# Peptides against a protein of PDB entry 7AE7, part 140

Target 1, 321 residues: chain A of PDB entry 7AE7
Amino acid sequence: KVYKDLREFLEVLEQEGQLIRVKEEVNPEPDIAAAGRAAANLGKNQPAVFFEKIKGYKYSVVTNVHGSWQNHALMLGLDKNTSTKDQFYELNRRWDKFPVPPNVVKREAAPCKENVIDKDINLFEILPLYRINEQDGGFYISKASVVTADPEYPDDFNKLNVGTYRIQVKDRDRVGIQALAMHDIAVQLEKAEAENKPLPIAITIGNNPLVTFMASTPVGYNQNEYEFVGALQDGVPMDIVKSDLYDHLYVPAGSEVVLEGHIIPRVRTVEGPFGEFPGSYSGARLQCEVKIDRITHRTNPIFENLYLGIPWTEIDYLMAL

## One batch from the design tools (peptide; made by RFdiffusion4, then SolubleMPNN)

Design b2_p19_3_s4 (from b2_p19_3, 13 letters changed)
Fold by OpenDDE base, seed 3:
Structure b2_p19_3_s4 (fold): chain B 321 residues (1-321), chain A 19 residues (1-19)
Amino acid sequence: as target 1 above (321 residues)
Amino acid sequence: MEEENKRRVAEAEAAFAAA
């Protein structure tokens, strides 16, 4: 099974008993985090949790999408009871199919383009933002696939980077992004900042689960994560679409939300604290700031966000293969 | 399989309601 988007994957998770649907209205805090903890207490077979109604918001949240080996098996289109060993062997077999170039679809064929917001940007109108941890210094977007390119080689598709970074909401149209020196985005940002230029960025939320997986998986600077997604789809290309603001940035065609904007050159603002681990908070740091200039989104967009729980977090599963 | 899935979902919902 290959998935075009998050929705097709959530449907399979639900069919396989790997998704809980919370139909009652919940408070963003503490109910979302409490539900995540409750799901984690179910042991090794953690379901995704889908919140249909969130008080004060219009749209839904899903968490713990990658939160179990069963969910990983299903992501690979395998039986949910496929052993971790067999999942690893299948992953490696498919990895050798790299590169599988993506399909560039027309704008009209891309679900992420169903709605456009190009003025009066307000992230709180599109994303049901909440504190993941009680002591978080703000609201985080923790499961976005962030698209950037090399400013020196913007047309080199092999240098197009799709990565996962900690993103704090700073204002209605601003986010902080943690771009560490070890990240490919930091190389690209350094080049832009050397010239005092903005770095074009697309922050994509609610993706094909293999996009999210590859965005969390380190690859070479001259390797494109989308070409690995096609490999992991057993040779089926994924669908990408050109961003609205930038000819050189491509986003997953099925993204629930796409935040298009730029990293402001040579600006650093306070970001954090964030509870990276249960009971452990990273200190506040100076991080890059992104201005959001345009949003495209699916109708009734689903906000996919990371679950952080004991003993295994969702990130542990994303990084365990 | 469907019954096992339903049971698992119900257990998870019960765990959520107890948290």
Scores: peptide ipSAE 0.025, ipTM 0.499, DockQ to the pose 0.018; fails the geometry check
Fold by OpenDDE base, seed 2:
Structure b2_p19_3_s4 (fold): chain B 321 residues (1-321), chain A 19 residues (1-19)
Amino acid sequence: as target 1 above (321 residues)
Amino acid sequence: MEEENKRRVAEAEAAFAAA
């Protein structure tokens, strides 16, 4: 089985009993994090948690999409009970199919282009933002696939980078991004900042689960993550579409939300703290700032976000309902 | 146990990210 988008994967997760659907209205804090914690307490078969209604927001949230070996097996289009060993064997077998070039689809064929916001940008209108951890310094977008290119070689598709980075919401149209020196985005940013130029960026949210997987998996600087997604789809190309602002940036055609903008050159703002691990917060640091200039999104976009939960007992969840 | 489960989710997401 190959998935075109997050929605097709969520449908399979639900069919396989690997998705909990919360139909009642929840508070973004603390209920999303609390329900995620409760789902984590279900043991090895941790389901995704889909929140249909969030107080004060228009759209839904899904968490813990990759939160179990069953979900990982299903992502690979395998039986949910496929052993971890066999999943890795199949992953490695498919990896050898690299490169599998993506299909570039027309704008009209890309679900991520269904709606456009090009003025009065407000991230809070499109994303049900919440604090993942109680002590977080703000709202985070933690499962975005961030697309950047080499500013010296913008037309070199092999240098197109799709990575996962910690993103803190700073304002209605601004986010902080943690670009570590070891990441390909940091190389690209350094080149842009050397010339005092903005780095074009597309922050994509709610993707095909293999895109999210590959965006988190380090690859070579001259290797395109989309070509690995096609390999992991057992030789079926994924669909990408040109960004609206930049001719050289391509985004997953099925993305729920695409935030297009630029990293502001030589600007650093306070980012964090963030609870990356239970009881562990990465300290506040000066990080890059992104200006969001355009949003494209699917109708009724799903905000996929990371599940990071401080342990709540099942009793605490039952008393909070 | 719960810190361990959260660590395992983060480690699983990170292991899926690193695999």
Scores: peptide ipSAE 0.000, ipTM 0.304, DockQ to the pose 0.028
Fold by OpenDDE base, seed 1:
Structure b2_p19_3_s4 (fold): chain B 321 residues (1-321), chain A 19 residues (1-19)
Amino acid sequence: as target 1 above (321 residues)
Amino acid sequence: MEEENKRRVAEAEAAFAAA
């Protein structure tokens, strides 16, 4: 099975008994993190947790989408009881199908374009933001697929990068992003900053689970993650759409939320601490700042965010295949 | 990549078995 978006995957997770739906209104803190921890305590077959109602927010949150080997099997369109070994063999078999170029769809065909916010941007109106860990220095967006390009070669689709980075919300229209020197985004940012230019960015939230998986999987600088998504879909192309602000940036057509903006050149602001592991916090650092200039989103957008409960964390699963 | 993925899967299996 191939999924067009997060919603189709969540439907399968629910059908397979791998989604818990919380219908009662919860407090963003501490209830989301507490319920995530409780779900992790259910053992090896950890379900996703979908929070329908969050006090003070309009929209829903889902966590732990990749939080089990069963969820990973289902992501690959396999039987949920497929062994990790067989999942690996299937992953490798599909990997050999690279490249599978994506389909570029028209704007009117892309669900991520259903709604637009281009003024008075407030991330808190769109995303039910909460502290993932009690000691976090702020609100984090932890499962975004971040799209950037080489500013020297913006039309080279092979240099289009889709990566996962730690993102802290800094203000209504600003986020901090952790761009480490080993990340492709850091190479692209260095080129932009050398000329004191903004780096165009699209931060995409709530994607097809294979997009999230590939954004968390290191690939070559001249390899496009979307072409691997098509390979992992067993040769079925994924659907992408041109960003609204930038002709050279393409986002998943089915994204729940797309934050379009720019990395402010040569600006660094305090980011962190963040609880990367239970009881383990990364120190506060000076990180890049993104100005959000435009938001597009699906009607009733689902905020997919990371669960950082007891090991094995969702990160461990995302990195394990 | 295949060897690294094998290692990651094995580590995942081991920890999944230990959890």
Scores: peptide ipSAE 0.000, ipTM 0.327, DockQ to the pose 0.017
Fold by OpenDDE base, seed 4:
Structure b2_p19_3_s4 (fold): chain B 321 residues (1-321), chain A 19 residues (1-19)
Amino acid sequence: as target 1 above (321 residues)
Amino acid sequence: MEEENKRRVAEAEAAFAAA
């Protein structure tokens, strides 16, 4: 099975008993985090948790999508009971199919383009934002696939980077992003900042689960994560679409939400603290700031966010490969 | 499989309601 988007994956998770649907209205705090902890207490077969109604928000949240070996098997289109060993074997077998170039679809064919917000941007109207951890310094978008390009080689598709970064909401139309020196985005940002230019960025939320997986998987600077997604789909290309603002940025065609904007050159603002691990917080740091200039989204967008809690959490499954 | 899935969902919903 290959998934076009998050929705097709959530349908399979639900069919396989790997998704809990919370139909009652919840408070964004503390109920979302509490439900994630409750799901983690179910042992190794941790389901995704889908919150249909969140008080004060219009749209839904899903968490713990990658939060078990069963979910990981299903992501690979395998039986949910496929052993970890066989999952690794299959992953490695498919990895050798790299590169599998994506299909570029027309704008009109991309579900992520159903709705556009280009004025009066307010992230709180699109994303049901909440504190993931009690001591978090703000609201985080923790499971976005962030698309950037090399500003020196913007047309080199092999240098197009899709990565996962910690993103703190700073304002209605601003986010802080943790771009560490070891990340490909930091190399690209350094080049942009040398010229005092903005770095174009697309922050994509609610993707095909293999996009999210590959965005969390280190690859070579001259390797495109979308070409690995096609490999992990056993040679089936994924669908991408050109961003609205930038000709050289491509986003997953099926993304629930796409935040298009730019990293402001040579600006650093306080970001954090964030509870990356149970009982540990990364300190507050000076990090990059992104201005959001345009949003595209599916109708009734689902906010996919990371669950953090007792190991094995969603991050442990994303990092264990 | 469907009954197992229903059971797992019910267990998880119960765990959520108890949390």
Scores: peptide ipSAE 0.025, ipTM 0.533, DockQ to the pose 0.018

Design b2_p19_4_s1 (from b2_p19_4, 12 letters changed)
Fold by OpenDDE base, seed 5:
Structure b2_p19_4_s1 (fold): chain B 321 residues (1-321), chain A 19 residues (1-19)
Amino acid sequence: as target 1 above (321 residues)
Amino acid sequence: DYVSDSERLSERLRAEELE
């Protein structure tokens, strides 16, 4: 089984008993985090939690999508009861299929292009934002696949980076992004900042689960994460589409939300704190700032966000491989 | 170190499955 988007995966999770649907209206805080913790307490078979109605917001949230070995097996298109060992074996087998180039689809064929916001941008109207942890310094987008390119080699598809970074919402149209020196985005940003130029960026939310997985998996600077997604799909290419603002950025065709913008050169603002791990808060630091210039989104977009709570957290499963 | 953390988590998961 290969998934084109998050929705197809959520359908399978639900069919397999690996998704809890919360139909009643919940408060963004503390109910989302509390329900996630409750789901984590269900044992080893932790389901995703889908919140249909969130007070004060129009759209839904899903958490803990990658939050169990069962969900991970299903992500790979395997039986949910596939052992971790066999999952690793299969992952390694498929990894050897790299590269599997993605299909570039037309804009009209990309679900992420169903709606466009190019003025009066307000992230709070599109994303049901909430504090993941009580002591968080703000609202975080913790499970985005962030797309950037090498500004020196913008047409080199192999240098296109898809990564997961900590993103704090700073304003209606601004986010902070944690670009650590070890991340490929930091290399690209350094090149842009050397010339005092903005770095084009697309922050994609609610993707094919293998995109999210690969965005959380370190690869070589000259290796494209989408080509690994195709490998992990056992040789089936994933679908990507050109971003609206930038010819050299490609986003997953099925993304629920795409935030297109730029990292402001040589600007650093306070970001954090954030509870990255249970009982551990990363301190406030000066981090990069992104201006959001355009949003594209599916109709009734689902905000996929990371579950952070009692170990094992969703991060643990995303990083376990 | 992300790689080190991933390896550590992988090892932990393997250990938990063997238990």
Scores: peptide ipSAE 0.000, ipTM 0.388, DockQ to the pose 0.111; fails the geometry check
Fold by OpenDDE base, seed 4:
Structure b2_p19_4_s1 (fold): chain B 321 residues (1-321), chain A 19 residues (1-19)
Amino acid sequence: as target 1 above (321 residues)
Amino acid sequence: DYVSDSERLSERLRAEELE
């Protein structure tokens, strides 16, 4: 099976018993993190956790979408009981199909374009933000697929980068992004900053699970992650759409939320701390800042976010399922 | 590399478990 978007994947996870739906209103803190920890404690078959109602927010959150080998098997369209070994064999087999170019769909055909916010941007109105870890210095968007291009070669599709980066919400329309030197985005940013120019960026949230997978998988600078997604879909192209602000940036057509903006050149602001690992926090650092200029989103967007935490608290809510 | 891909997947799962 190939998934067009996160929603199709969540449906399969639910059908396969790999998604827990929390229907009761929860507090963003500590309930989301607590439920994620509890899900992690369910053993090897860790389900996704879908929170339908979050106090103070309009929209839903899903966590732990990739949080198990079963979920990973399902992501590949395999039986959930497919062994890790067989999953890897299949992954490698499909990897050799690279490149599988994506389909560029029209704006009107892209679910991520259903709604537009181009003024009075407030991330808190669109994303149910919460601290992932108790000691986090703020709210993080931890599972975004970030799209950037080479500013010297903006039309070179092979240099279009889709990566995963630590993103801290800094204001209603600003986020900090950790662009490390080892990341392709850092190369692109360096080129932009050399000219004191903004780097165009699209931060995409709630994607086809293979997009999220590939965004977190290092590839060559001249390799497009979307072409690998098509390969991992066993030769079925994924659907992408042109960003609203930039002709050279393409986003997954099915993204739940797309934050379009730019990295402000030569500006660094405090970002962190963030609990990257249980009990381990990366210290506060000066990081890049993104101005969000436009949001497109699906109706009733689902905020897919990372679950981080030490599994130690039994949550009463899991005993009621 | 199969081992590298396995490690990456395990790291992702761990990251997601840590998520």
Scores: peptide ipSAE 0.000, ipTM 0.406, DockQ to the pose 0.058; fails the geometry check
Fold by OpenDDE base, seed 2:
Structure b2_p19_4_s1 (fold): chain B 321 residues (1-321), chain A 19 residues (1-19)
Amino acid sequence: as target 1 above (321 residues)
Amino acid sequence: DYVSDSERLSERLRAEELE
């Protein structure tokens, strides 16, 4: 099975008993994080947790989407009881199908374009933000697939980067992003900043689970993550759509939320702390700042966020494969 | 307290999984 979006995957997770739906209203803190930890304590068969109602917010949250080997098997369209060994075998087999170019769909066919916010942007109205860890210095978007291009070669699709980065919400229309030197985004940002130009960016939230997986998987600078998604879909192309602000940026057609904007050149602001690992916090540092200029989103968007609980983090599963 | 709330939520999640 191939999934067009997060929603199709969540439906399968629910059918397979790998999703718990919390129907009662919860407090953003501490209930979301506490429920995630509770789900992790259910053993090896860790379900996703879907919160339908969050006090003070309009929209829902889902966590721990990639939080088990069963969920990984289902992500690959395999039986949920497929062994880790067989999952690796299948992953490697499909990896050899690279490249599988994506389909570029029309704007009218892309669910991520159902709604537009282009004025009075307030991230708190579209995302039910909460502290993931008690000692976090703010609200984080921890499971976004961030799209950037090479500013020297913006039309080279092979240099289009889709990556996962630590993103702190700084204001209603601003986020801090951690662009480390080891990331492709840092190379692209360096080129933009050399010319004192903004770097165009699209921060996509709530994607096809293979997009999220590939965004967390290092690939070559001249390799497109979307072409790997098609490979991992056993040769079925994924659907992408052109961003609204930039002709050279493409986003997953099924994204729940797309934050379009730019990294402000040569500006660094305080970001952190963030609890990346249990008992370990990355201190406050100067990081890049993104201005959000436009939001597109599905009707009733689902905020997919990372589960960072003890003993296992969702990151461990995303990196294990 | 935080521990009590987490335990209560754990019980709720277990109950929902059994449905």
Scores: peptide ipSAE 0.018, ipTM 0.570, DockQ to the pose 0.018; fails the geometry check
Fold by OpenDDE base, seed 1:
Structure b2_p19_4_s1 (fold): chain B 321 residues (1-321), chain A 19 residues (1-19)
Amino acid sequence: as target 1 above (321 residues)
Amino acid sequence: DYVSDSERLSERLRAEELE
């Protein structure tokens, strides 16, 4: 099975008994994190946890989507009980199908374009933001697929980068992003900052699970993550759509939320601390700042966020390959 | 507290799995 979006995957997870739906209103803190830990305590078959109602917010949260080998098997369209060995074998087999170019769909056909916010941007109105870890210095978007391009080669699709980065919410329309020197985004940002230009960016939330997986998987600078998604879909292209602000940026057509904006050149602000692992906090650092200029989102958008409870954490599954 | 809330939520999650 191939998934067009997060919602199709969540439906399969629920059908397979790999999703718990919390129907009662919860407090964003500490209930979301506590429930994630509770789900992790269920053992090896950790389900995703879907929170339908969050006090003070309009929309839902889902956590631990990639948080088990069963969920990983289902992501690949395999039986949930497929062995890890067979999952790796199948993943490697499909990897060799690269490149599988994505389909570019029209704006009108892209679910991520159902709603637009271009004035009075307020991330808190769209995302049920909460502190993931008790000692976190703020609210984090920890499972976004961030789209950037090479500013010297904006029309080179092979240089389009889709990556996962630590993102702290800084204000209603500002986020901090950790762009480390080893990341492709850092190379692109360096080029933009050399000319004192903003770097165009699209931060996409709530994607096809293979997009999220590939965004967490390092590939070559001249390789496009979307073409690997098509390979991992056993040769079925994924659907992408042009961003609203930038002709050269393409986002997953099915994204729940797309934050379009720019990295402010030569600006660094305090970000952190963040608990990347249980009991381990990265210190506060000066990081890049993104101005959000436009939001597109599906009706009743689902905020997919990372579970960072007890090991094995969701990030361990995403990075296991 | 954090522990009490975690236990409460664990119980809720278990209850919802049984429904």
Scores: peptide ipSAE 0.019, ipTM 0.560, DockQ to the pose 0.018; fails the geometry check

